# Designs tried in a protein design run: peptides against a protein of PDB entry 2C5K. Part 33

Target 1, 91 residues: chain A of PDB entry 2C5K
Amino acid sequence: EDPFQQVVKDTKEQLNRINNYITRHNTAGDDDQEEEIQDILKDVEETIVDLDRSIIVMKRDENEDVSGREAQVKNIKQQLDALKLRFDRRI

## One batch from the design tools (peptide; aimed at target 1 P3 D43 L51 R53)

Design b2_p27_2_s3 (made by RFdiffusion4, then SolubleMPNN; from b2_p27_2, 14 letters changed)
Fold by OpenDDE base, seed 5:
Structure b2_p27_2_s3 (fold): chain B 91 residues (1-91), chain A 27 residues (1-27)
Amino acid sequence: as target 1 above (91 residues)
Amino acid sequence: MEEEKEEYKKKVEELRKETEEKEKELE
């Protein structure tokens, strides 16, 4: 199993779950889930650093195929930014 | 979500370890 692809998949699934939560909760609350979401968003930011580092290192090895990985990370960054915007704009 | 979060952290750690090992191989 490719750990990069697994992390990408798991990251997107977490962001999708949070997105669904926000859809059901259009107002910010004091629920424990709100704090958990903040923690997950921070974890995703850190994970993006690990994904980017992986790409940089693997690109130095001619035997490694990194095709499409940069686009995958870009997509995650866009999804994260959109999610943060939705989360923060809740009143 | 906590169990899923822990499994997620394990996968991220696997990625980090793979990256570190590859970086050492390239030295």
Scores: peptide ipSAE 0.586, ipTM 0.899, DockQ to the pose 0.833
OpenDDE base, seeds 1, 2, 3, 4: peptide ipSAE 0.582, 0.578, 0.581, 0.583; ipTM 0.897, 0.896, 0.896, 0.898; seed 1 fails the geometry check

Design b2_p27_2_s4 (made by RFdiffusion4, then SolubleMPNN; from b2_p27_2, 15 letters changed)
Fold by OpenDDE base, seed 5:
Structure b2_p27_2_s4 (fold): chain B 91 residues (1-91), chain A 27 residues (1-27)
Amino acid sequence: as target 1 above (91 residues)
Amino acid sequence: SEEEKKKYEEKVKELREKTEELEKKLE
C-alpha cells in the first residue's frame, strides 16, 4: 500500500466533487455549503504543502525517483487553481 | 535516514486521515 498515492487520489476526488458542486451552483449565495467549500479549498492547499514536504523527505532518502510524485502534485495544484477561478467567478 | 523515512510515512498517514475527513464534508 502506498499512502502517498491514496492521498493524491483522495485529493483529486475532493476537487472533482467541488467542481461538480460549482457546476450545479452557478451562483454564490449565503449558504453554509459555500463556506464549507472554501474551507475545503484551503485544506487542499495545505495538503499540497504537506505533500511537497513529504517529497522533500523522500528525495533525501536513497535517491528515489520523485519526478512522478512531483508531477502528480503539480497536477493537483493546477486543478486547485482552476477550481478557485470557477468558484470566485460566480456572482 | 530511517528516521526521516518514518517521519515521511507518519506524515502521509496524517494526510490520508485528513483527506478522508474532507471527503465526508462533501457528502
Scores: peptide ipSAE 0.138, ipTM 0.688, DockQ to the pose 0.064
OpenDDE base, seeds 1, 2, 3, 4: peptide ipSAE 0.070, 0.058, 0.043, 0.107; ipTM 0.593, 0.539, 0.560, 0.645

Design b2_p27_3 (made by RFdiffusion4)
Pose (drawn by RFdiffusion4):
Structure b2_p27_3 (pose): chain A 89 residues (1-28, 31-91), chain P 27 residues (1-27)
Amino acid sequence: EDPFQQVVKDTKEQLNRINNYITRHNTADDQEEEIQDILKDVEETIVDLDRSIIVMKRDENEDVSGREAQVKNIKQQLDALKLRFDRRI
Amino acid sequence: SKWDENREELREETEAYEEYMDELEEE
């Protein structure tokens, strides 16, 4: 919807796509470099989402708690995924 | 890509809003 919500949706979807891939290819790979690149881009995307919240918080007419919760959730999804990726054997 | 477009739009909106908030706090 708004640019923030679209990036949140794209990020969760991007993480979910890699997660589904790892389930199917759980051995240590054609997509290894690609996954590392995408996960790094996701780390930097979360920094952008955080910065966006910082600026919006300056506006007293905005409650950013919903956005903060969404970013926290994305970070959890990323952390769980990074460990699954790291542990392919 | 659509991913890059969405990220660029978020960055542009955030920067434009930061400039607005700076002027509003100075007034």

Design b2_p27_3_s1 (made by RFdiffusion4, then SolubleMPNN; from b2_p27_3, 15 letters changed)
Fold by OpenDDE base, seed 2:
Structure b2_p27_3_s1 (fold): chain B 91 residues (1-91), chain A 27 residues (1-27)
Amino acid sequence: as target 1 above (91 residues)
Amino acid sequence: SSYEENVEKLRKETEEKEKELKKKEAE
């Protein structure tokens, strides 16, 4: 079991949920789930901090290979930023 | 939630690694 990969998987699942929500709700403030989605966005943002910390620490050990992990986190950050933009631009 | 639990596992793993590295780097 790799905690990093599991968290990445969980995070991407949450991002997917947000994406689906935005697709179904182009009008802001008309759904009771909006606040929950906002909370999820914040949770993902905080989770990224944990992911980054993990990478930073592991990189200090020459015996550890974090190859691919930085790219995974970068991808998550890009997805998050895109979703934030789409979420905020809703009318 | 399982999500929260997995995040905690990651955090703990990171913390333990930091302790390990701190000890190693101090030697």
Scores: peptide ipSAE 0.680, ipTM 0.920, DockQ to the pose 0.928
OpenDDE base, seeds 1, 3, 4, 5: peptide ipSAE 0.679, 0.680, 0.680, 0.679; ipTM 0.920, 0.920, 0.920, 0.920

Design b2_p27_3_s2 (made by RFdiffusion4, then SolubleMPNN; from b2_p27_3, 12 letters changed)
Fold by OpenDDE base, seed 1:
Structure b2_p27_3_s2 (fold): chain B 91 residues (1-91), chain A 27 residues (1-27)
Amino acid sequence: as target 1 above (91 residues)
Amino acid sequence: SSYEENRRKLREETEEREKELKEKEEE
């Protein structure tokens, strides 16, 4: 498995962890793990930058199709945005 | 962590590809 796909898999696992945390902690500041979750959110944002850079470089090679990878990153971004919104909506 | 290692590998792969593409464009 190439590094891109492995990173995508790992990132999705992180997003899943965040999702599970939010469902268990619908009240802001009710748990000592909240800061860790915030850090994971930031790590995912940084990972997306690396994924996008990888795609940009691949697009420079006319023999490579990046549509699938772009769709994967788009999905990750959508999941991240949804989780960030849910995280911020907690009272 | 494996996550950090995989991210490192991705960055290194990207950098290597950038180098190769640059060399091809300058060739």
Scores: peptide ipSAE 0.669, ipTM 0.912, DockQ to the pose 0.946
OpenDDE base, seeds 2, 3, 4, 5: peptide ipSAE 0.669, 0.671, 0.669, 0.669; ipTM 0.911, 0.913, 0.911, 0.911; seed 3 fails the geometry check

Design b2_p27_3_s3 (made by RFdiffusion4, then SolubleMPNN; from b2_p27_3, 14 letters changed)
Fold by OpenDDE base, seed 3:
Structure b2_p27_3_s3 (fold): chain B 91 residues (1-91), chain A 27 residues (1-27)
Amino acid sequence: as target 1 above (91 residues)
Amino acid sequence: SSYEKNIEELRKKTEEYEKKLREKEAE
């Protein structure tokens, strides 16, 4: 079992949900689901902290290669930042 | 949710890893 990869997958699904919401709701404050999306954004941020922690711990093990996991988290962070920007700049 | 469950499992695994590392460092 690899909870890291599962969490990555789940997080990407959440990001996809946010993306879909933004594409359908380009006006801020005109939907009752906006608060939920804001919560999801915060949840993803917290999840990234958990992912980073796991990587930091694994890096302390000389037998572990975390480069792939670091790349995955980096990708998630990039997606999140882009979505946050799009979400916050809605009029 | 399944999402939260997976996150919790990740946290637990991380904590277990940290514990093992601390124990190893203490030796």
Scores: peptide ipSAE 0.596, ipTM 0.892, DockQ to the pose 0.872
OpenDDE base, seeds 1, 2, 4, 5: peptide ipSAE 0.595, 0.594, 0.594, 0.594; ipTM 0.892, 0.892, 0.892, 0.892

Design b2_p27_3_s4 (made by RFdiffusion4, then SolubleMPNN; from b2_p27_3, 13 letters changed)
Fold by OpenDDE base, seed 3:
Structure b2_p27_3_s4 (fold): chain B 91 residues (1-91), chain A 27 residues (1-27)
Amino acid sequence: as target 1 above (91 residues)
Amino acid sequence: SKFEQNRKELIEETKKKEEELKKKEEE
């Protein structure tokens, strides 16, 4: 599997970790892992930058089809935004 | 971690491709 797909897979695993945490911890500050989850959120954001960079570069090559990759990153961004909203709305 | 390694590989692949494109676009 190519690096892009591996990173996508890893990112989705991180998003799943965040989702599971939010599900189990609906109150802010009720767990020592909250800081870790915040770090994961930031790490995912940074990873998306790397994914986007790769797509931008690949799009410069007319022989490359990045439509599938763009859709994958779009999906990841949507998931991240939803999780960030849920995480921040906890009280 | 595997994640860090995969990210590094992605970045390296991106840089490699960018260099290839740079050469191509300069022709």
Scores: peptide ipSAE 0.669, ipTM 0.917, DockQ to the pose 0.957
OpenDDE base, seeds 1, 2, 4, 5: peptide ipSAE 0.668, 0.668, 0.668, 0.668; ipTM 0.916, 0.916, 0.916, 0.916

Design b2_p27_4 (made by RFdiffusion4)
Pose (drawn by RFdiffusion4):
Parts: sequence; structure tokens; C-alpha cells
Structure b2_p27_4 (pose): chain A 89 residues (1-28, 31-91), chain P 27 residues (1-27)
Amino acid sequence: EDPFQQVVKDTKEQLNRINNYITRHNTADDQEEEIQDILKDVEETIVDLDRSIIVMKRDENEDVSGREAQVKNIKQQLDALKLRFDRRI
Amino acid sequence: SAEEEIDEMTSSKAEPLKEWLREKLEE
């Protein structure tokens, strides 16, 4: 919807796509470099979402707690995924 | 500052967020 919500949706989807891939290919791979590149881009995307919240929090007419919860959720998804990726054997 | 925070965005999704936040600062 708004640019923030679209990036949140794209990020969750992007992480979910890699997660589904890892389930199917759980051995240590054609997509290895690609996954690393995408996960790094997701780290930097989260930094952009965090900065966006910092700026919006300056506006006293904005409650950013919903956006903060969404970013926290994304970080959790990323952390769980990074470990699954790291542990392919 | 708010402008510094906006200028520091660097990911593949940075441009729509930068444009949107700059429009909010103009309001």
C-alpha cells in the first residue's frame, strides 16, 4: 500500500521464497551465491525500514509501534532463515 | 537529521522510501 508496507510485504515474501527453497534443497548448490546476495540485500532493506521509522517517529501525529512490530517480525524471520541456510549439511 | 536519515538508505528498495519520506517532510 504505502511504500513502507509494500517493502515489508516484499521482504517477507522474499524470505519465505528462500525458506521454501531450503526445505527442498537442505543439503550443502546452484543457488548458494544467489541466496547470500539476496539475504544481504534484505539486511540492508531492514536498515531502510528502520530509518524510515526513525524519521516518522519525529512526527508527533504518528504512532510507529505497528511498523516497529512488523520490522521486529521480519528480523526474526531473517534470523531463523539464516540459521537454516547456515546449517545445510 | 531527518534528511540525513533519508539520504543514508542504500538497498534495492531505498528509492520509493526516500521519495515518500521526502514528500512527508514537504507537507

Design b2_p27_4_s1 (made by RFdiffusion4, then SolubleMPNN; from b2_p27_4 with E4D E5L E8S T10K W20Y E23K)
Fold by OpenDDE base, seed 3:
Structure b2_p27_4_s1 (fold): chain B 91 residues (1-91), chain A 27 residues (1-27)
Amino acid sequence: as target 1 above (91 residues)
Amino acid sequence: SAEDLIDSMKSSKAEPLKEYLRKKLEE
């Protein structure tokens, strides 16, 4: 794996952790880990920004095909958006 | 510029990615 793929992998692990937390904690503010989960959400958001930036840089190399990377980032964005929605809608 | 984009990367996971990109620019 290159660093891009490692970042994607790490981000997916974070998303999985968030998903598991939401599944176990459907009530907001009732767990000491909630603040940490919120921090992870923000970390993922910032990571996605940098992944996008990396793709912009890579696109400047005509010998690089970034289509796969764009698809990976798109998938991560979709996962994040879904998790954010679920997280925010907890009662 | 590409270098400006790299320099703007500030996430917790940025450093290995930045290094990777800088190496690519040198190719």
Scores: peptide ipSAE 0.689, ipTM 0.950, DockQ to the pose 0.880
OpenDDE base, seeds 1, 2, 4, 5: peptide ipSAE 0.688, 0.687, 0.687, 0.689; ipTM 0.950, 0.950, 0.950, 0.950

Design b2_p27_4_s2 (made by RFdiffusion4, then SolubleMPNN; from b2_p27_4, 10 letters changed)
Fold by OpenDDE base, seed 2:
Structure b2_p27_4_s2 (fold): chain B 91 residues (1-91), chain A 27 residues (1-27)
Amino acid sequence: as target 1 above (91 residues)
Amino acid sequence: SAEDLINSMRSKYAEPLKEALRKRLEE
């Protein structure tokens, strides 16, 4: 498995874990913990940027079929957006 | 604990893999 797929897998796992945390913690917890979750979400966002950049390179320079990879990143973005919304709605 | 859970959310392999992607972008 190439690094792209591994990063995708890791990112989805991270998002799933955060989703589980939010489910179990419907109200905001300790400030330090909430900030740490925000940092993780930011890391995920930056990771998605890297994934997008890699797709651009693969499509342009390596002439690879990136349709599947684009779909994967789109799915992760949707998952992240939903998670951010859930996270921000907590009081 | 919540802290343990947060730590578990971070993969020890995430950075190496992202580094591999970064290197690819620089080629």
Scores: peptide ipSAE 0.107, ipTM 0.612, DockQ to the pose 0.068
OpenDDE base, seeds 1, 3, 4, 5: peptide ipSAE 0.095, 0.041, 0.027, 0.101; ipTM 0.614, 0.548, 0.545, 0.615

Design b2_p27_4_s3 (made by RFdiffusion4, then SolubleMPNN; from b2_p27_4, 7 letters changed)
Fold by OpenDDE base, seed 2:
Structure b2_p27_4_s3 (fold): chain B 91 residues (1-91), chain A 27 residues (1-27)
Amino acid sequence: as target 1 above (91 residues)
Amino acid sequence: SAEELIESMKSSKAEPLKEYLKKKLEE
């Protein structure tokens, strides 16, 4: 399996899980749990950075067509941004 | 529970593959 695609898949699943959590917890809850969710969001952000870096390397050094991968990462970034907004706007 | 969900999210299978991607940066 393509490691890039697996990471994309796992990242999307993580975002979906967090989204589901926010849906069930539309108000800020336990401070420790909130901090842990924030940490997970940060980890996702870092993962996206790694995905971008891998695309840069593939494009530069391996001359691969990365258009599809760029679109996937863009989609994940949009999901993350939307999720962060939902998370931060909770009362 | 929320705690279980958080634990599940932290235990992502992406870590080994993430390391693979990081390795590509070093090429």
Scores: peptide ipSAE 0.152, ipTM 0.702, DockQ to the pose 0.069
OpenDDE base, seeds 1, 3, 4, 5: peptide ipSAE 0.147, 0.150, 0.148, 0.150; ipTM 0.689, 0.699, 0.696, 0.701

Design b2_p27_4_s4 (made by RFdiffusion4, then SolubleMPNN; from b2_p27_4, 12 letters changed)
Fold by OpenDDE base, seed 1:
Structure b2_p27_4_s4 (fold): chain B 91 residues (1-91), chain A 27 residues (1-27)
Amino acid sequence: as target 1 above (91 residues)
Amino acid sequence: SSLELINSMKSSKAEPLKKALLERLKK
C-alpha cells in the first residue's frame, strides 16, 4: 500500500480514538491517561509536518500531482484543530 | 476500558510505512 495513505489513515484513526475518549471523559483529569493523550496529539502534529514535507518533495522532485494529498492533509489538520479545542476546553 | 483505548492508539502499524515515507524525504 501507499505509505502516505496508510499514515493518513492511521492518523485519522488516532484522532477518532482520542475524540471518543474525550466524549467519555468530558472533564479534565490529572492522571497518566490525560498526559498520554497530550503526547499522542503532539505526535500527530509531528506526523502532519512529515506528511507536508513529503508532499513538497513529491511535487518538486518527483513532479507528481499532489492536489489530492494536500486535501487529505488539510482535512487532518482541521480534525486535529477541532479535537485540540475540545480537549483544552474541558473543565 | 479507557486505558485499553488509549493504548490502542499507540499503534506501531504505521511505523514501517512512516519510515519509508521519511526515507523518501532523504532522497
Scores: peptide ipSAE 0.061, ipTM 0.644, DockQ to the pose 0.067
OpenDDE base, seeds 2, 3, 4, 5: peptide ipSAE 0.059, 0.056, 0.036, 0.055; ipTM 0.653, 0.649, 0.615, 0.650

Design b2_p27_5 (made by RFdiffusion4)
Pose (drawn by RFdiffusion4):
Structure b2_p27_5 (pose): chain A 89 residues (1-28, 31-91), chain P 27 residues (1-27)
Amino acid sequence: EDPFQQVVKDTKEQLNRINNYITRHNTADDQEEEIQDILKDVEETIVDLDRSIIVMKRDENEDVSGREAQVKNIKQQLDALKLRFDRRI
Amino acid sequence: EDEEIQENRQKLREETDELEEELDEEE
């Protein structure tokens, strides 16, 4: 919807796509470099979402708690995924 | 698909910068 909500949706989808891939290929791979690149891009994307929240919080007419919860959720999804990726054997 | 994701990120960055400039002017 708004640019923030679109990036949140894209990020969750992007993480979910890699997660589904890892389930199917849980041995340690054609997509290894690619996954690392995408996960790094996601880390930097979350920094952008956080910066966007910092600026919007300056506006007293904005409640960023919903956006903060979304970003926290995405960070959790990333952390759970990084460990699954790291632990392929 | 990667280009579209990066275009969406750019839109967020541009909106955030415009909002920061507007709030600085008001302060």

Design b2_p27_5_s1 (made by RFdiffusion4, then SolubleMPNN; from b2_p27_5, 14 letters changed)
Fold by OpenDDE base, seed 2:
Structure b2_p27_5_s1 (fold): chain B 91 residues (1-91), chain A 27 residues (1-27)
Amino acid sequence: as target 1 above (91 residues)
Amino acid sequence: EMEEFRKKVEELRKKTEELEKKLKEEE
């Protein structure tokens, strides 16, 4: 089992769950609810930063080809950015 | 529901930190 792939998979699933939540809550909630969603999105963003750091280690210290992993993280970043845009557009 | 999401993200952070630690130990 590759722990990197597990984190990638779980992160995508988490973003999908948040996206589904936003679909069910297409209007912005109260300030406390919106802050909670923002905090979760921030935690996901920090997880992505840690994934990038792990790629840097594999690339520089292990001389591993990380192109596939970089593409996966790029895809997650795009998913997060799309979700943030969707979240921010709610009124 | 939102609290469950927060807990899941925290679990992901821990897994990622453990991964980084393992990669450094392999150097």
Scores: peptide ipSAE 0.143, ipTM 0.640, DockQ to the pose 0.191
OpenDDE base, seeds 1, 3, 4, 5: peptide ipSAE 0.149, 0.076, 0.067, 0.063; ipTM 0.642, 0.587, 0.559, 0.573; seed 1 fails the geometry check

Design b2_p27_5_s2 (made by RFdiffusion4, then SolubleMPNN; from b2_p27_5, 13 letters changed)
Fold by OpenDDE base, seed 3:
Structure b2_p27_5_s2 (fold): chain B 91 residues (1-91), chain A 27 residues (1-27)
Amino acid sequence: as target 1 above (91 residues)
Amino acid sequence: EMEEFKEKVKELREETEKKEKELEEKE
C-alpha cells in the first residue's frame, strides 16, 4: 500500500475507535480515556489536512491519477464531523 | 497503534514534500 491508502485506513480505524467509545460513554468526562479520545479527534483532523495536501500536490502532476482519493477524504471528513457532533452532544 | 499511525502520517507528509520538490524541478 502507498502511504496515502495506509493513512486513510489508519484514519478510519481511529474514527471507528472513537465511534465505539461514544457508544459506550454517553456521559462526558466520566472515563480516563476521554482525554485520549479528544487527542485522537484532533490528530485525525490534522491528518485530513495532510491527506488533502497530498492530493493537491499529486494533482499538479499530469501523470498521477488521484481518482477516488478526493472521495475517500470527503468520506473521512463526513465521518469526523458526525463523530465530533456526537462527542460534543454527550451529557 | 497510534504511534504507528503517526509514523505513517509522517511518511505521507515526507512523500508529499518529495513529490512537491520533484514537481518544482520539472515545472
Scores: peptide ipSAE 0.641, ipTM 0.920, DockQ to the pose 0.876
OpenDDE base, seeds 1, 2, 4, 5: peptide ipSAE 0.641, 0.641, 0.640, 0.641; ipTM 0.920, 0.920, 0.920, 0.919

Design b2_p27_5_s3 (made by RFdiffusion4, then SolubleMPNN; from b2_p27_5, 14 letters changed)
Fold by OpenDDE base, seed 1:
Structure b2_p27_5_s3 (fold): chain B 91 residues (1-91), chain A 27 residues (1-27)
Amino acid sequence: as target 1 above (91 residues)
Amino acid sequence: SKEEFERKVEELRRETERLEEELEEKE
């Protein structure tokens, strides 16, 4: 497994953890892990920048097809946006 | 773990940088 796919996998695992946390904690600030989850959200956001950077560079390589990777990152972005919205809407 | 995640991100960054350097040398 190449570094890109490993990061995608790890990112999705982080998103899943956040999703599970939100489902268990529908009230903001009711748990000591609140700040940790916020930090993970930011880490994922920054990691997406690294994934996009990787794709940009790979697109310069004539021997590489990045369409699948772009779709993977798009999916991750959609998941992140949905989770951020759910996280922020908690009372 | 978070530490493993960060290490993998760094690995991706290094791989990206290496590829960019190789491309720049060829171009």
Scores: peptide ipSAE 0.544, ipTM 0.886, DockQ to the pose 0.886
OpenDDE base, seeds 2, 3, 4, 5: peptide ipSAE 0.542, 0.538, 0.543, 0.540; ipTM 0.885, 0.884, 0.885, 0.884

Design b2_p27_5_s4 (made by RFdiffusion4, then SolubleMPNN; from b2_p27_5, 16 letters changed)
Fold by OpenDDE base, seed 3:
Structure b2_p27_5_s4 (fold): chain B 91 residues (1-91), chain A 27 residues (1-27)
Amino acid sequence: as target 1 above (91 residues)
Amino acid sequence: ERKKYEEKVKELRKATEEKEKELEEKE
């Protein structure tokens, strides 16, 4: 089992949940799930730190290729930033 | 589901720490 890939997969699922929530709730604070979504956003933000740390450690091993993992994290960061912007723009 | 997510993150963190220890032993 690869915990990195599992976390990436789960993180993307969380981001997808947030995306769907934003689509259904364009008004801020009008749903009981608002706080949970905010918590998930924060969780993903902190998870990215753990993903990056994992990559940094792996880079210390010359036998490891982390280029693919770096691209995955980059994609997650881009998705998160876009979702945060959309979430904060809600009326 | 958030609970399972957080558990996987903890597993990653633990794996990272273990790898770091292994590297420090070899470097």
Scores: peptide ipSAE 0.678, ipTM 0.928, DockQ to the pose 0.914
OpenDDE base, seeds 1, 2, 4, 5: peptide ipSAE 0.677, 0.677, 0.677, 0.676; ipTM 0.928, 0.927, 0.928, 0.927

Design b2_p27_6 (made by RFdiffusion4)
Pose (drawn by RFdiffusion4):
Structure b2_p27_6 (pose): chain A 89 residues (1-28, 31-91), chain P 27 residues (1-27)
Amino acid sequence: EDPFQQVVKDTKEQLNRINNYITRHNTADDQEEEIQDILKDVEETIVDLDRSIIVMKRDENEDVSGREAQVKNIKQQLDALKLRFDRRI
Amino acid sequence: SELEEEIEEENELLEERHEFLQENLFE
């Protein structure tokens, strides 16, 4: 919807796509470099979402707690995914 | 105001980020 919500949706979808891929290919791969690149881009995307929250928090007419919870959720999804990726054997 | 210009710049960045993410979806 707004640019922030669209990036949140794209990020969760991007992480979920890689997660589904790892379930199917859980051995240590054609997509290895690609996954690393996308995960790094997701790390930098979360920094952008955080910076967006910082600026919006300066506006006293904005409550950023919903956005903060969404970013926290994404960080959790990323952390769980990075470990699954790292542990393919 | 300065705050409104900063919020606009962050929204433009998030729009460009969205376009980039859509063009580079994992397959």

Design b2_p27_6_s1 (made by RFdiffusion4, then SolubleMPNN; from b2_p27_6, 12 letters changed)
Fold by OpenDDE base, seed 2:
Structure b2_p27_6_s1 (fold): chain B 91 residues (1-91), chain A 27 residues (1-27)
Amino acid sequence: as target 1 above (91 residues)
Amino acid sequence: SSLEEEIEEEKKRLEELSKKMRENRFK
């Protein structure tokens, strides 16, 4: 398994799980789940940094296939931003 | 080569990230 693709998959899975939670919980509460979500969103931001770093390194080797990886990271960033908006707009 | 070592380190880091993320999967 390509570790880059695995991280992408895991990241999108996390975001989807949170998105589903927000859908079921349209009002914010002061509980452990809200804090956990916030922590995970921060973790995702750091993960994106790691993904970007990996792309930069891999692109230095012509033998490494990095096709489409920039677009994948961009997609994750967009998904994250959209989720943040949903998360923050809840009452 | 130095680049090969860096690439391997990156792959290992990503593997660890994936493992950590799965261990901390939102439920």
Scores: peptide ipSAE 0.675, ipTM 0.934, DockQ to the pose 0.873
OpenDDE base, seeds 1, 3, 4, 5: peptide ipSAE 0.674, 0.674, 0.672, 0.673; ipTM 0.933, 0.934, 0.933, 0.933

Design b2_p27_6_s2 (made by RFdiffusion4, then SolubleMPNN; from b2_p27_6, 14 letters changed)
Fold by OpenDDE base, seed 2:
Formats: C-alpha cells, structure tokens, sequence
Structure b2_p27_6_s2 (fold): chain B 91 residues (1-91), chain A 27 residues (1-27)
C-alpha cells in the first residue's frame, strides 16, 4: 500500500480510538490513559508535519497530483482539532 | 533523479511512522 495512505489510515484510527474513549469517559481523570492520549495527540501533530513534508516533496514533481493528499491532511487536522477541543472541555 | 530519491526517502519515513504507530496503538 501507499505509505502515505497507510499513515493517514493509522492516524485517523488513532484519533477515532481516542474519540471513542472520550465518549466513554466524559470526565477527565489523572491516570495513565489521559497522559497517553496527550502523548498520542502530540505524536499525531508530528505525523501531520511528516505528511505535509511528503506532500511538499511530491509537489516538486509535476507528474504527481497532490490535491487529494492535501485534502486528506486538512481533514486529519480538522479531526485532530475537534478531538482536542472535546478532550479539553471535559470536566 | 534527486527528486525521486527524496520521494523514496519520504516513503521510507512514512513506513517507519506507520510501524511506530502500530506499536503505540491506543487501546
């Protein structure tokens, strides 16, 4: 599979898993899971940087179409931001 | 070409990211 698509898939899966956890845990705790979520969210931010970098390189090739990839990264960023907001608004 | 080399390097980077994410899968 395309490594870019694999990472996109992996990232969205991570965010979905966290979102599901937040759904089940609407009250913030001070436990290992909360810390793990914070760590993963930071990892996702770094992953997005890596995805963007790959797009920047690909855009240098006029034979490559990156519009779909740019849209995918934008979607991940939106999903991340929504999740962060949900995560932070918990009591 | 240099560009193709860089593209391949990015692919390898992403592969490694995927592998790390598999090991750090949230449960």
Amino acid sequence: as target 1 above (91 residues)
Amino acid sequence: SELEKEKEEEKERLKKISEKMKKNKFK
Scores: peptide ipSAE 0.725, ipTM 0.946, DockQ to the pose 0.903
OpenDDE base, seeds 1, 3, 4, 5: peptide ipSAE 0.725, 0.723, 0.725, 0.724; ipTM 0.946, 0.946, 0.946, 0.946

Design b2_p27_6_s3 (made by RFdiffusion4, then SolubleMPNN; from b2_p27_6, 14 letters changed)
Fold by OpenDDE base, seed 2:
Structure b2_p27_6_s3 (fold): chain B 91 residues (1-91), chain A 27 residues (1-27)
Amino acid sequence: as target 1 above (91 residues)
Amino acid sequence: SELEKLKKEEQKKLEEISKKLKENKFK
């Protein structure tokens, strides 16, 4: 499989897992899970930077189409932002 | 070519990221 697509899949899976956790835990806790979520969200931000970098490199090749990949990264960024909002607005 | 080398490097980075993400799968 394309490494880019694999990372997209893995990233979205992480965000979905966290989203599901937040759904089940709508009250912010003071446990290791909360800290782990923060760490993972930061890691996702870094992963997005890496995805963008790969797109920048690919865009240098006129024979490659990156429009779909750019849309995928945009979608991940939107998902991350929405998740951050849910995470931070918990009571 | 230089560009192909860079593309391969990025692919390798992404492969490593994928491994990391799987190892750190949220449970």
Scores: peptide ipSAE 0.720, ipTM 0.944, DockQ to the pose 0.912
OpenDDE base, seeds 1, 3, 4, 5: peptide ipSAE 0.166, 0.716, 0.719, 0.719; ipTM 0.703, 0.943, 0.943, 0.944; seed 1 fails the geometry check

